# Ledger of designs, part 112: peptides against a protein of PDB entry 2V3S

Target 1, 95 residues: chain A of PDB entry 2V3S
Amino acid sequence: PISLVLRLRNSKKELNDIRFEFTPGRDTAEGVSQELISAGLVDGRDLVIVAANLQKIVEEPQSNRSVTFKLASGVEGSDIPDDGKLIGFAQLSIS

## One batch from the design tools (peptide; made by RFdiffusion4, then SolubleMPNN)

Design b2_p30_2_s1 (from b2_p30_2, 15 letters changed)
Fold by OpenDDE base, seed 1:
Structure b2_p30_2_s1 (fold): chain B 95 residues (1-95), chain A 30 residues (1-30)
Amino acid sequence: as target 1 above (95 residues)
Amino acid sequence: SEAQKQALLAFMKRHNIPESEFEKLLESRV
């Protein structure tokens, strides 16, 4: 399995790390993204972007050690998106 | 919701996250 960390801000705008394992052949990027949404760990509006970047990191985990991506849920927020501060952005990385 | 908490527990089990992380993950919700 691939050990991943999803870093993103919660409802209180606090940065959190969510550590989980992705098992190729059992898990799919789309399926895991839906699980994350069902668990309340990802906003439903971010299904497409999370799935795309999860797919990117698991297809070549040795080359893609970290990916940072813009959230759809962050666009309509009052804060200006900032990838350095992960405002309106999330990050997936290999543990 | 309770349904969301159950979904979180299911996620933890499937992806090898120890139950001791449950409270922390609840606080990570968006």
Scores: peptide ipSAE 0.837, ipTM 0.974, DockQ to the pose 0.946
Fold by OpenDDE base, seed 3:
Structure b2_p30_2_s1 (fold): chain B 95 residues (1-95), chain A 30 residues (1-30)
Amino acid sequence: as target 1 above (95 residues)
Amino acid sequence: SEAQKQALLAFMKRHNIPESEFEKLLESRV
């Protein structure tokens, strides 16, 4: 399996790391993204962008060690999006 | 909600996350 870390801010704007394993052939990027949303770990509005970037990292984990992407849920937030601070952004990385 | 907590537990089980991480993951919710 592929050991991943999803880093993003919670509802209190605190940065958290979610560590989980992705098993090729059993898991799909779309399916895992839906699980993350159902668990409350990802906003439902971010399904498309999370799935796209999860697919990117799991198809070439040795090349794509880290991907940072803009969240749809963060666009209309009170804070200005910032990829360096992961405000309105999330990050997937290989652990 | 309780449904969301059950979904979290299911996610943890499927993706090899120790149950000891449950409280931390609850705090991680968006």
Scores: peptide ipSAE 0.837, ipTM 0.974, DockQ to the pose 0.944
Fold by OpenDDE base, seed 4:
Structure b2_p30_2_s1 (fold): chain B 95 residues (1-95), chain A 30 residues (1-30)
Amino acid sequence: as target 1 above (95 residues)
Amino acid sequence: SEAQKQALLAFMKRHNIPESEFEKLLESRV
């Protein structure tokens, strides 16, 4: 399995690392993204962008060690998006 | 909600996350 870390801010704007395993052939990027949303770990508005970047990292995990992406849920937030601080952005990385 | 907590537990089990992380993951919710 591929050990991943999803880094993003919670509802209190605290940065958290969510570590989980992705099993190729069993898991799909779309399916796992839906699970993350169902668990409340990802905003439902971010399904498309999370799935796209999860797919990117799991298809070539040795080359794509980290991906940072803009969240749809962060665009309309009060804080100005900032990829360096992961404000309105999330990050997926290989553990 | 209870349903969301059950979904989280299912996610943890399916993706090999230790049960000890449950409270932390609850705090990680968006």
Scores: peptide ipSAE 0.838, ipTM 0.974, DockQ to the pose 0.947
Fold by OpenDDE base, seed 2:
Structure b2_p30_2_s1 (fold): chain B 95 residues (1-95), chain A 30 residues (1-30)
Amino acid sequence: as target 1 above (95 residues)
Amino acid sequence: SEAQKQALLAFMKRHNIPESEFEKLLESRV
C-alpha cells in the first residue's frame, strides 16, 4: 500500500495531518475522496479537486512526492488563500 | 453526528489507521 498524508486545516483553522494507506487495485481516488467526505475530514465541495490530486499522487508516487491544491471550499472564505500556509489549500504527500 | 463518527471508524479500519488516532481525527474534521 501507499502511505499518504493529507494535510489541511480543520474547522478551527488548525493544521492537521491525516495519515492513511491507499491500496492500488482496491481503492480508487474517487472512492477514497468520498470516504474522506463521509468521515468529515474533507468538505463535500472539494470532492473533485481532492480526487484529482489523489489520483495524481497514487499513479506516480515516486515522481509526485507532494501535491498542493486549491480547495473550492476555501475560495469564498474570509481568509485570503495562501498555498504556503495552506489557507484555502490542502496538501497530499507520501509519508 | 454519530453517522459521521461511524464513517470515520470505517475509514480508519479500511486504511489501516490505529484506533488510538480516533480522538485526534475527530479534531481534524472540517
Scores: peptide ipSAE 0.837, ipTM 0.974, DockQ to the pose 0.945

Design b2_p30_2_s2 (from b2_p30_2, 14 letters changed)
Fold by OpenDDE base, seed 2:
Structure b2_p30_2_s2 (fold): chain B 95 residues (1-95), chain A 30 residues (1-30)
Amino acid sequence: as target 1 above (95 residues)
Amino acid sequence: SAAQEEALRRFMARHNIPESEFEKLLASRV
């Protein structure tokens, strides 16, 4: 399995790391993204962007060690998006 | 909600997240 870390801010704007394993052949990017949403770990508005970037990192984990992407949910917030601070952005990385 | 917490527990089990992380993950919810 591929050991991943999803880094994003919670409802209190605190940065958190969610560590989990992705098993190729069993898991799909779309399926895992839906699980994350069902668990409340990802906003439902971010299904598409999370799935796309999860697919990117798991298809070539040795080449794609980290991906940072803009959240659809972040655009609605009062804070200006900032990829360096992961405000309105999330990050997937290989642990 | 109870449903969301159950979904979290299922996610943890399927993706080899130790049960000790449950409270931390609850706090990580968006």
Scores: peptide ipSAE 0.836, ipTM 0.973, DockQ to the pose 0.934
Fold by OpenDDE base, seed 4:
Structure b2_p30_2_s2 (fold): chain B 95 residues (1-95), chain A 30 residues (1-30)
Amino acid sequence: as target 1 above (95 residues)
Amino acid sequence: SAAQEEALRRFMARHNIPESEFEKLLASRV
């Protein structure tokens, strides 16, 4: 399995690391993204961008050690997006 | 909601997240 960390801010704007394993052949980027949304760990508006970046990191985990991406939910927020502070952005990385 | 918490528990089980992380993950919800 691939050990991943999803770093993003919760509803209180606190930064959290969500560690989970991705099993190639059993899991899909789209499926896991839907699970994350169902669990309340990702905003439903971010399905497309999370799935795309999850696919990117799991298809070549040795080359793609970290990906940072803009959230659709963040654009609609009050805070100005900032990739360095992960405001309106999330990060996927190999643990 | 109860349904969301159930989904979280299923996610944890499928992706090898220990049960001890449940409260932390609840607090991580967006």
Scores: peptide ipSAE 0.836, ipTM 0.973, DockQ to the pose 0.934
Fold by OpenDDE base, seed 5:
Structure b2_p30_2_s2 (fold): chain B 95 residues (1-95), chain A 30 residues (1-30)
Amino acid sequence: as target 1 above (95 residues)
Amino acid sequence: SAAQEEALRRFMARHNIPESEFEKLLASRV
């Protein structure tokens, strides 16, 4: 399995790391993204972008060791999006 | 909600996350 870390801010704007394993052949990017949303770990508005980037990193984990992406849920927030601070952005990385 | 917490537990089990991480993951919710 591929050990991943999803880094993003919670409802209190605190940065958290969510570590989980992705098993190729069993898991799909779309399916795992839906699980994350069901668990409350990802905003439902971010299904598409999370699934796309999850797919990217699991396709070539050695080449794509880290991907940072803009969240749809962060666009309308009061804070200005900032990829360096992961404000309105999330990051997937290989653990 | 109870349903969301159950979904979290299922996610943890399916993706090999130790049960000890449950409270931390609850705090990570968006």
Scores: peptide ipSAE 0.836, ipTM 0.973, DockQ to the pose 0.944
Fold by OpenDDE base, seed 3:
Structure b2_p30_2_s2 (fold): chain B 95 residues (1-95), chain A 30 residues (1-30)
Amino acid sequence: as target 1 above (95 residues)
Amino acid sequence: SAAQEEALRRFMARHNIPESEFEKLLASRV
């Protein structure tokens, strides 16, 4: 299994790390992204971008140690998006 | 919601997250 960390801000704008395992052959990027949304850990509007970046990191975990991506849910927020502060952005990394 | 919490528990079990992380993950919800 691939040990991953999803870092993103909660509804109170607090940064949190969500650690979970991805099992190739059992899990798919699309499926896991849907699970994250169902669990309330990811906004439903971010399905496409989370799935795309999850696929990227799990297909080559040694070369793609960390990926940071812009959230659709963060575009129209009150705060200006900032990848360094993960405002309107999330990060996936290999733990 | 109850449904969302159940989905979270399923996610934890399926992806090898210990039950001790439940409260932390609840606080991580968006």
Scores: peptide ipSAE 0.836, ipTM 0.973, DockQ to the pose 0.945

Design b2_p30_2_s3 (from b2_p30_2, 14 letters changed)
Fold by OpenDDE base, seed 3:
Structure b2_p30_2_s3 (fold): chain B 95 residues (1-95), chain A 30 residues (1-30)
Amino acid sequence: as target 1 above (95 residues)
Amino acid sequence: DEALKQALRDFMKRHNIPESEFEKLLASRV
């Protein structure tokens, strides 16, 4: 399995790391993204972007050690999106 | 709510996250 870390801010704007395993052949990027949303760990509006970037990192985990991406849920917030501070952005990385 | 907590527990079980992380993951919710 691939050990991943999803880093993103919670509803109180605190940065958190969610560590989980992705098993190729059992898990799919779309399926895991739906699970993350169902668990309340990702906003439902971010299904497409999370799935796309999860697919990117798991297809070449040795080459794609970290990916940072803009969240749809962060665009209309009061804070200006910032990839360095992960405001309106999330990050997936290999553990 | 309980449905959300169960979904989180299901995710933890499928993706090899130890039960000790449950409260931390609840705090990570968006």
Scores: peptide ipSAE 0.821, ipTM 0.970, DockQ to the pose 0.954
Fold by OpenDDE base, seed 4:
Parts: C-alpha cells; structure tokens; sequence
Structure b2_p30_2_s3 (fold): chain B 95 residues (1-95), chain A 30 residues (1-30)
C-alpha cells in the first residue's frame, strides 16, 4: 500500500496531518475522496480537487512526492488563501 | 453525530489507521 498524509486545517483553523494507506487495485481516488468526506475529514465541496490530486500522487508516487492544491471550500472563507500556510489549501504527500 | 463517528471508524479500519487515532482524527474534522 501507499502511505499518504493529507495535511489541512480543521474547523478551528488548526493544521492537522491525516495519515492513511491507499491500496492500488482496491482503492480509487474518487472512492477514497468520498470516504474522507463521509468521515468529515474533507469538505464536500472539495471532492473534485481532492480526487484529482489524490489520483495524481497515487499514479506516480515515486515522482509525485507532494502536491499542494487550492480548496474550493477555502475560496469562500474570510481568510486570504495562502499555499505556504495552507490557508484555503491542502497538501497530499507520501509518508 | 454517531453516523459521522461510525464513518470515521470505518475509514480508519479500511485504511489501516490505529484506533488510538480516533480522537485526534475527530478533532481534525473540517
């Protein structure tokens, strides 16, 4: 399996690392993204962007060690998006 | 929300996350 870390801010704006395994052949980027949303770990508005970036990292984990992406849920927030601080952004990386 | 908590537990089990991480992940909710 591929050991991944999803880094993003919670509802209190605290940065958290969510570590989980992705099993090729069993898991799909779309499916896992839906699970993350169902578990309350990702905002439902971010399904498309999370799935796209999850697919990117799992298809070539040796090359794509980290991906940072803008959240749809962050655009409507009061804070100005900042990829360096992961405000309105999330990051997926290989553990 | 028990349904949400169960979904989280299901995710943890399916993706090999130790049960000891439950409270931490619960606090990570968006």
Amino acid sequence: as target 1 above (95 residues)
Amino acid sequence: DEALKQALRDFMKRHNIPESEFEKLLASRV
Scores: peptide ipSAE 0.821, ipTM 0.970, DockQ to the pose 0.944
Fold by OpenDDE base, seed 1:
Structure b2_p30_2_s3 (fold): chain B 95 residues (1-95), chain A 30 residues (1-30)
Amino acid sequence: as target 1 above (95 residues)
Amino acid sequence: DEALKQALRDFMKRHNIPESEFEKLLASRV
């Protein structure tokens, strides 16, 4: 399995790390993204972007050690998006 | 929301996350 970390801000704007395993052949990027949303760990509006970047990191985990991406849920927020501070952005990385 | 908490527990079990992480992950919800 691939050990991943999803880093993003919670409803209180606090940065958190979600560590989980992705099993190729059992898990799909789309499926896991839906699970994350169902668990309340990802905003439903971010399904497409999370799935796309999860797919990117698991297809080439040795080359894509970290990916940072803009959240759809962050665009409508009051804070200006900032990839360095992960404001309106999230990050997936290999543990 | 108990349904949401159960979904989180299901995710943890399926993806090999220790049960001890539940409260931390609950606090990570968006």
Scores: peptide ipSAE 0.821, ipTM 0.970, DockQ to the pose 0.938
Fold by OpenDDE base, seed 2:
Structure b2_p30_2_s3 (fold): chain B 95 residues (1-95), chain A 30 residues (1-30)
Amino acid sequence: as target 1 above (95 residues)
Amino acid sequence: DEALKQALRDFMKRHNIPESEFEKLLASRV
């Protein structure tokens, strides 16, 4: 399996690391993204962007060690999006 | 919400996250 870390801010704007394993052949990027949403770990509005970037990192984990992407849920928030601070952005990385 | 907590536990089990991480993951929810 591929050991991943999803880094993003919670409802209190605190940065958290969510460590989980992705098993190729069993898991799909779309399916895992839906699981993350159902577990309350990802906003439902971010299904498409999370799935796309999860697919990117698991298809070539040796080359794509980290991906940072803009969240749909962060665009209209009170805080200005910032990829360096992961405000309105999330990050997937290989553990 | 017990349904949401169960969904989290299910995710943890499927993706080999130790049960000891449950409270931390609850705090990570968006």
Scores: peptide ipSAE 0.821, ipTM 0.970, DockQ to the pose 0.942

Design b2_p30_2_s4 (from b2_p30_2, 14 letters changed)
Fold by OpenDDE base, seed 5:
Structure b2_p30_2_s4 (fold): chain B 95 residues (1-95), chain A 30 residues (1-30)
Amino acid sequence: as target 1 above (95 residues)
Amino acid sequence: SAAEEEALRRFMRRHNIPESEFEKLLESRV
């Protein structure tokens, strides 16, 4: 399995790391993204972007050690998006 | 919600996350 870390800010704007395993052949990027949303760990508006970047990192984990991406849920927030501070952005990385 | 917490526990089991992480993950919710 691939050990991943999803880093993103919670509803209190606190940065958190969500560590989980992705098993190729059993898990799909779309399916895991839906699970994350169902668990309240990802905003439903971010299904497409999370699934796309999860697919990117799991298909070539050796070359894509970390991916940072803009969240749809963060675009219209009060805070100005900032990839360095992960404001309106999330990050997936290999553990 | 109860349904959301059950979904979280299911996610943890499927993706080999220790049960000790439950409270931390609850606080990670968006």
Scores: peptide ipSAE 0.830, ipTM 0.972, DockQ to the pose 0.945
Fold by OpenDDE base, seed 3:
Structure b2_p30_2_s4 (fold): chain B 95 residues (1-95), chain A 30 residues (1-30)
Amino acid sequence: as target 1 above (95 residues)
Amino acid sequence: SAAEEEALRRFMRRHNIPESEFEKLLESRV
């Protein structure tokens, strides 16, 4: 299995790390993204972008050690999106 | 919600997250 960390801000704007394992052949990027949404760990509006980047990192985990991406849920927020501070952005990385 | 908590517990079991992380993950919700 691939050990991953999803880093993103919660409803209180606090940065959190969600550590989980992805098993190739059992898990799919879209399936895991839907699980994250169902659990309330990801906003439903971010299904497409999370799935796309999760797919990218699990395809070549040795080459793609970290990916940072813009959230659809963060565009209309009160704060201006900032990839350096992960405001309106999330990050997936290999643990 | 209760449904979200059950979904979280299912996610933890399926992806090898220790039960001790449950409260922390609740605080991570968006």
Scores: peptide ipSAE 0.830, ipTM 0.972, DockQ to the pose 0.938
Fold by OpenDDE base, seed 1:
Structure b2_p30_2_s4 (fold): chain B 95 residues (1-95), chain A 30 residues (1-30)
Amino acid sequence: as target 1 above (95 residues)
Amino acid sequence: SAAEEEALRRFMRRHNIPESEFEKLLESRV
């Protein structure tokens, strides 16, 4: 399995790391993204972007050690998006 | 919600996250 960390801000705008394993052949990027949404760990509006970047990191985990991406849920928010501060952005990385 | 917490527990079991992380993950919710 691939050990991943999803870093993003919670409802209080605090950064948190969510560590989980992705098993190729059992898990799919789309499926895991839906699980994260169902668990309240990802906003439903971010299904497409999370799935796309999860797919990217699991297809080439040795080359893609970290990916940072813009959240759809952050675009219409009051805060200005900032990838360095992960405001309106999230990050997936290999543990 | 209770349904959301159950979904979180299922996610934890399926992706090898120890039960001790439950409270922490609750605080990680968006």
Scores: peptide ipSAE 0.830, ipTM 0.972, DockQ to the pose 0.932
Fold by OpenDDE base, seed 4:
Structure b2_p30_2_s4 (fold): chain B 95 residues (1-95), chain A 30 residues (1-30)
Amino acid sequence: as target 1 above (95 residues)
Amino acid sequence: SAAEEEALRRFMRRHNIPESEFEKLLESRV
């Protein structure tokens, strides 16, 4: 399995690392993204972008060590998006 | 919600996350 870390801010704007394993052949990027949403770990509006980037990283985990992406849920937020601070952005990385 | 917590527990089991992480993951919710 592929050990991943999803880093994003919670409802209190605190950064958190969610560590989980992705098993190729059993898991799909879209399926896992839906699980994350169902668990309340990802905003439902971010299904597409999370799935796309999850797919990217699991396709070539040795070359795609980290991907940072803009969240749809953060676009209309009160804070200005900032990829360096992961404001309105999330990050997937290989553990 | 209760449904979200059950979904979280299922996610943890399915993706090899120790049960000890449950409270932390609850705090990680968006």
Scores: peptide ipSAE 0.831, ipTM 0.972, DockQ to the pose 0.939

Design b2_p30_3_s1 (from b2_p30_3, 13 letters changed)
Fold by OpenDDE base, seed 2:
Structure b2_p30_3_s1 (fold): chain B 95 residues (1-95), chain A 30 residues (1-30)
Amino acid sequence: as target 1 above (95 residues)
Amino acid sequence: SALTLTEEQREIGEENKKAREEKELAKLLE
């Protein structure tokens, strides 16, 4: 399986690393993303963008070691999105 | 399941859910 880390800020604006495994042919990007949402770790509004980027990284994990993407849920917040600080952004990486 | 949550991540998730609910409630009370 592919060992992944999703890094994003929680409701307290603290960075958290969520570690999980992805097995191609068994798991799906959308399925895993839905589990992250059900767990409360990802906002439901971010299903599409998380699934898309998860699919991207698991398709070619050796060439896509890290991807940073803008969250749909982040644009409504008071903080201005910043990819460097992962404000309104999340990061998927191969562990 | 691809996700095996630690107790810590479970707690973080629950706190996130509560925060989202409170935010939505606040909107209703505006």
Scores: peptide ipSAE 0.633, ipTM 0.892, DockQ to the pose 0.945
Fold by OpenDDE base, seed 1:
Structure b2_p30_3_s1 (fold): chain B 95 residues (1-95), chain A 30 residues (1-30)
Amino acid sequence: as target 1 above (95 residues)
Amino acid sequence: SALTLTEEQREIGEENKKAREEKELAKLLE
Protein backbone atom coordinates (compact mmCIF):
# COMPACT_ATOMS: atom_id res chain seq x y z
CA PRO B 1 0.00 0.00 0.00
CA ILE B 2 0.91 3.65 -0.41
CA SER B 3 1.47 5.55 2.82
CA LEU B 4 0.08 9.06 2.62
CA VAL B 5 -0.21 12.15 4.77
CA LEU B 6 -2.89 14.77 4.35
CA ARG B 7 -1.94 18.05 6.00
CA LEU B 8 -4.52 20.74 6.56
CA ARG B 9 -5.72 23.15 9.21
CA ASN B 10 -8.49 22.28 11.63
CA SER B 11 -11.26 24.56 12.87
CA LYS B 12 -8.83 26.08 15.35
CA LYS B 13 -6.53 26.88 12.43
CA GLU B 14 -3.92 24.40 13.62
CA LEU B 15 -2.02 22.26 11.14
CA ASN B 16 -2.71 18.56 11.47
CA ASP B 17 -1.35 15.53 9.67
CA ILE B 18 -3.70 12.71 8.80
CA ARG B 19 -1.86 9.49 8.02
CA PHE B 20 -3.49 6.74 5.99
CA GLU B 21 -2.74 3.99 3.52
CA PHE B 22 -4.05 3.60 0.00
CA THR B 23 -4.09 0.30 -1.84
CA PRO B 24 -4.53 0.69 -5.60
CA GLY B 25 -7.15 -1.62 -7.01
CA ARG B 26 -8.93 -1.91 -3.68
CA ASP B 27 -9.31 1.66 -2.47
CA THR B 28 -10.69 4.52 -4.52
CA ALA B 29 -9.82 8.19 -4.27
CA GLU B 30 -13.46 9.10 -3.83
CA GLY B 31 -14.01 6.42 -1.21
CA VAL B 32 -11.09 7.50 0.93
CA SER B 33 -12.11 11.12 0.54
CA GLN B 34 -15.59 10.28 1.76
CA GLU B 35 -14.12 8.61 4.83
CA LEU B 36 -12.12 11.74 5.58
CA ILE B 37 -15.29 13.80 5.29
CA SER B 38 -17.25 11.40 7.48
CA ALA B 39 -14.54 11.70 10.11
CA GLY B 40 -14.94 15.47 10.05
CA LEU B 41 -11.36 15.97 8.95
CA VAL B 42 -12.27 17.26 5.49
CA ASP B 43 -15.10 19.62 4.61
CA GLY B 44 -17.76 18.03 2.43
CA ARG B 45 -17.40 20.82 -0.10
CA ASP B 46 -13.86 19.65 -0.76
CA LEU B 47 -14.77 16.14 -1.93
CA VAL B 48 -14.02 16.81 -5.58
CA ILE B 49 -10.68 18.54 -5.12
CA VAL B 50 -9.41 16.09 -2.51
CA ALA B 51 -10.42 13.08 -4.57
CA ALA B 52 -8.87 14.52 -7.71
CA ASN B 53 -5.53 15.18 -6.06
CA LEU B 54 -5.54 11.88 -4.22
CA GLN B 55 -6.09 10.15 -7.54
CA LYS B 56 -3.26 12.14 -9.06
CA ILE B 57 -0.73 11.24 -6.40
CA VAL B 58 -1.60 7.54 -6.23
CA GLU B 59 -1.29 7.19 -9.99
CA GLU B 60 2.34 8.33 -9.91
CA PRO B 61 3.47 8.21 -6.28
CA GLN B 62 7.14 8.07 -7.16
CA SER B 63 6.95 11.22 -9.26
CA ASN B 64 4.35 13.12 -7.26
CA ARG B 65 5.79 13.11 -3.77
CA SER B 66 3.69 16.09 -2.70
CA VAL B 67 0.74 18.01 -4.08
CA THR B 68 -0.79 21.19 -2.67
CA PHE B 69 -4.25 22.22 -3.74
CA LYS B 70 -6.82 24.90 -3.06
CA LEU B 71 -9.84 23.97 -1.00
CA ALA B 72 -13.33 25.02 -2.03
CA SER B 73 -14.17 25.52 1.64
CA GLY B 74 -11.31 27.96 2.03
CA VAL B 75 -12.68 30.49 -0.43
CA GLU B 76 -15.42 31.65 1.92
CA GLY B 77 -13.11 32.13 4.86
CA SER B 78 -12.00 35.48 6.16
CA ASP B 79 -8.35 34.55 5.86
CA ILE B 80 -6.60 35.08 2.56
CA PRO B 81 -5.74 31.76 0.93
CA ASP B 82 -2.04 30.98 1.09
CA ASP B 83 -0.49 27.78 -0.22
CA GLY B 84 2.71 28.34 1.73
CA LYS B 85 0.89 28.57 5.03
CA LEU B 86 -1.78 26.06 3.99
CA ILE B 87 -4.55 28.58 4.57
CA GLY B 88 -7.38 27.55 2.32
CA PHE B 89 -5.07 24.88 0.94
CA ALA B 90 -4.28 21.30 1.81
CA GLN B 91 -1.22 19.20 1.12
CA LEU B 92 -1.09 15.53 0.24
CA SER B 93 2.26 13.79 0.39
CA ILE B 94 3.89 10.40 0.35
CA SER B 95 5.17 9.50 3.81
CA SER A 1 -8.37 0.80 3.24
CA ALA A 2 -10.56 2.24 5.95
CA LEU A 3 -9.06 5.08 7.93
CA THR A 4 -7.51 4.17 11.24
CA LEU A 5 -7.69 7.35 13.26
CA THR A 6 -5.98 8.11 16.51
CA GLU A 7 -8.06 9.37 19.37
CA GLU A 8 -6.56 12.78 18.79
CA GLN A 9 -7.65 12.83 15.16
CA ARG A 10 -11.10 11.63 16.16
CA GLU A 11 -11.37 14.50 18.59
CA ILE A 12 -10.19 16.97 15.97
CA GLY A 13 -12.82 15.66 13.59
CA GLU A 14 -15.56 16.08 16.16
CA GLU A 15 -14.44 19.60 16.93
CA ASN A 16 -14.41 20.39 13.23
CA LYS A 17 -17.95 19.10 12.84
CA LYS A 18 -19.14 21.17 15.78
CA ALA A 19 -17.50 24.29 14.41
CA ARG A 20 -19.09 23.77 11.00
CA GLU A 21 -22.48 23.24 12.57
CA GLU A 22 -22.15 26.40 14.62
CA LYS A 23 -21.14 28.34 11.54
CA GLU A 24 -24.16 27.08 9.64
CA LEU A 25 -26.43 27.92 12.55
CA ALA A 26 -25.01 31.42 12.76
CA LYS A 27 -25.76 31.96 9.09
CA LEU A 28 -29.28 30.66 9.55
CA LEU A 29 -29.94 33.10 12.37
CA GLU A 30 -28.82 36.16 10.42
Scores: peptide ipSAE 0.631, ipTM 0.891, DockQ to the pose 0.870
Fold by OpenDDE base, seed 3:
Structure b2_p30_3_s1 (fold): chain B 95 residues (1-95), chain A 30 residues (1-30)
Amino acid sequence: as target 1 above (95 residues)
Amino acid sequence: SALTLTEEQREIGEENKKAREEKELAKLLE
């Protein structure tokens, strides 16, 4: 299994690391993303982009050690999106 | 499943859900 960390800000704008394992052939990027949404850890509007980037990292985990991507839910926020501060962005990385 | 929630993450998730619901309601009543 691939050990992953999803880093993103919660409703209090605090950075949180969500750790999970991904087993190719058993888990799917969309399935795991749906679980994250059901848990309230990911905004439902971000299903597509989270799944897409999760798929990217798990298909080549040695090459894609970390990916940072813009959230759809962050666009309408009051704060200006910033990938360095993970404002309106999330980060997936290999543990 | 790939995701196994800790108590901390469960709490964070519930707080997130509550905040999103309140935000949605506030916007609706705006």
Scores: peptide ipSAE 0.633, ipTM 0.893, DockQ to the pose 0.947
Fold by OpenDDE base, seed 4:
Parts: sequence; structure tokens; C-alpha cells
Structure b2_p30_3_s1 (fold): chain B 95 residues (1-95), chain A 30 residues (1-30)
Amino acid sequence: as target 1 above (95 residues)
Amino acid sequence: SALTLTEEQREIGEENKKAREEKELAKLLE
């Protein structure tokens, strides 16, 4: 399995690392993303972007060690999006 | 495979859900 970390801010604007495993052929990017949403750790509006980037990283985990992407849920917030601070952005990385 | 959440992550998730629900309600009342 591929060990992954999803880093993003919670509702209190605190950075959290969510660790999980992905097994190609058994898990799907959309399925895992749905689990993250069901857990309340990812906003439902971010399903598409999270699934897309998860798919990208698991397709070639040796080449794609880290991906940072803009959240759909972040654009309507009062804070200015900033990929360096992960404001309105999330990061997936290989553990 | 299913996520294995720590108690901390479970709590964070519940707090996030509550915050999102409150935000959604606020938008509805606008």
C-alpha cells in the first residue's frame, strides 16, 4: 500500500495531517475522498479536486511525492488563499 | 481501505461538520 498524508487546515484554521493508506486496485481516489468527506475532514465541495490530486499522486507515487492544490471551499473564505501557508490549499504527500 | 481515524481526528471531523452546518445555515438566512 501507498502511505499518504493529507495536510490541510480545520475549521479552527489549524493545520492537520491526516495519514492513510491507499492500495491500488482495491481503493479508488473517489472512494477514499468520500471517506475523508464523511469523516468531516474534507469539505464536500472539494471532492473533485481532492480525488483528482489523489489519483495523480497514486498513479506515479515515485514521481509525484507531493502535490499542493487549491480548494473550492477556500475561495469563499475571508482569508486570502496562500499555497505556502496552506490557506485555501491542501497538500497530499507520500509518507 | 477504510480510514483509521485517531480520536483527535474524529473530534476534528465533528467540529468541522458543526462549523460547516452553521455556516450553511447562516447563508440560508441571508
Scores: peptide ipSAE 0.632, ipTM 0.892, DockQ to the pose 0.839; fails the geometry check

Design b2_p30_3_s2 (from b2_p30_3, 15 letters changed)
Fold by OpenDDE base, seed 4:
Structure b2_p30_3_s2 (fold): chain B 95 residues (1-95), chain A 30 residues (1-30)
Amino acid sequence: as target 1 above (95 residues)
Amino acid sequence: SSLKLTEEEKKIGEENKKAKEEKKKKELEE
């Protein structure tokens, strides 16, 4: 399995590392993303963007070691999105 | 479900759900 870390901020603006595994051929990017949402770890509005970037990494995990992407849920936030500080952005990386 | 979560991750998720529900409740009451 591929060991992954999803780094994103919660409503308290605390940065969290969510660790999970992905098994190619058994798991799907959309399926795992939906499970993350069901667990309350990802906002439902971010299904598409999380799934897309998860798919990107698991397709070529040796080449795509880390991806940072803008969250749909972060657009309407009070803070200005900032990829460097992961405000309105999340980061997915190989553990 | 293939997702294996630690107790910490479960807690994070629960807190997020609680915060979301509280926000929704406030919006409905305003």
Scores: peptide ipSAE 0.666, ipTM 0.895, DockQ to the pose 0.812
Fold by OpenDDE base, seed 1:
Structure b2_p30_3_s2 (fold): chain B 95 residues (1-95), chain A 30 residues (1-30)
Amino acid sequence: as target 1 above (95 residues)
Amino acid sequence: SSLKLTEEEKKIGEENKKAKEEKKKKELEE
């Protein structure tokens, strides 16, 4: 299995690292993303973008060690999106 | 397949759900 870390801010703007595993051939990017949403770890509006980037990183985990992407849930916030500070952005990385 | 989350991660998720519920409640009252 591939050990992954999803780094993103909660509603209190606190940065959290969510650790999970992905097994190619058994798990799907969409399925894992839906479970993250069900667990309350990802906003439901971010299903598409999380699944797309999860798919990207698990396709070539040796080349794509980290991907940062803009959240759909982040655009409505008062803060200006910033990929460096992970404001309105999340990061997936290989553990 | 099911994700295996730590107790800390589960707690983070529960807090996020609570925060969302509180926000929704506040919006309905306004």
Scores: peptide ipSAE 0.665, ipTM 0.895, DockQ to the pose 0.746
Fold by OpenDDE base, seed 3:
Structure b2_p30_3_s2 (fold): chain B 95 residues (1-95), chain A 30 residues (1-30)
Amino acid sequence: as target 1 above (95 residues)
Amino acid sequence: SSLKLTEEEKKIGEENKKAKEEKKKKELEE
């Protein structure tokens, strides 16, 4: 299995590292993303973008060690999106 | 579920759910 870390901010604007595994051939990007949403770790509005980037990283985990992407849930927030500070952005990386 | 979460990760999720529920409750009462 591929060991992954999803880094994103909670409602208190604190960064959290969510660790999970992805098994190619058994898991799907959308399925795992839905489970993250069900666990309350990902906003439901971010299903598409999380699934797309999860798919991207698991396709080439050795070369794509990290991907940073803009959250749909973050665009209407009070804070200006910033990929460097992960404001309105999340990051997936290989652990 | 295929995800195996730590207790801390579960707690983070629970807190997020509670915050969302409170926000929804407030929205419905306004």
Scores: peptide ipSAE 0.664, ipTM 0.895, DockQ to the pose 0.753
Fold by OpenDDE base, seed 5:
Structure b2_p30_3_s2 (fold): chain B 95 residues (1-95), chain A 30 residues (1-30)
Amino acid sequence: as target 1 above (95 residues)
Amino acid sequence: SSLKLTEEEKKIGEENKKAKEEKKKKELEE
């Protein structure tokens, strides 16, 4: 399995690393993303973007060691989105 | 799936759910 880390900020703006595994051929990007949402770790509005980037990283894990992407849930916040600070952005990486 | 969360990760998720619910409640009260 592929060991992944999802780095994103919670509502208190604290950065968290969520670790999980993905098994190609058994798991699906959408399925895992839905489970992350069900666990309260990902906002439901971010299903599409998380699934898309999860798919991207797991199909070419050797090339896509880290991907940073803009969250749909982050655009309405008071803070200006910033990929460097992961404000309104999340990061998936191979652990 | 292969998603298996640690107790810490479960706690993070539960806290997020609580925060979301509290936010919703606050918005309804205003």
Scores: peptide ipSAE 0.665, ipTM 0.895, DockQ to the pose 0.834

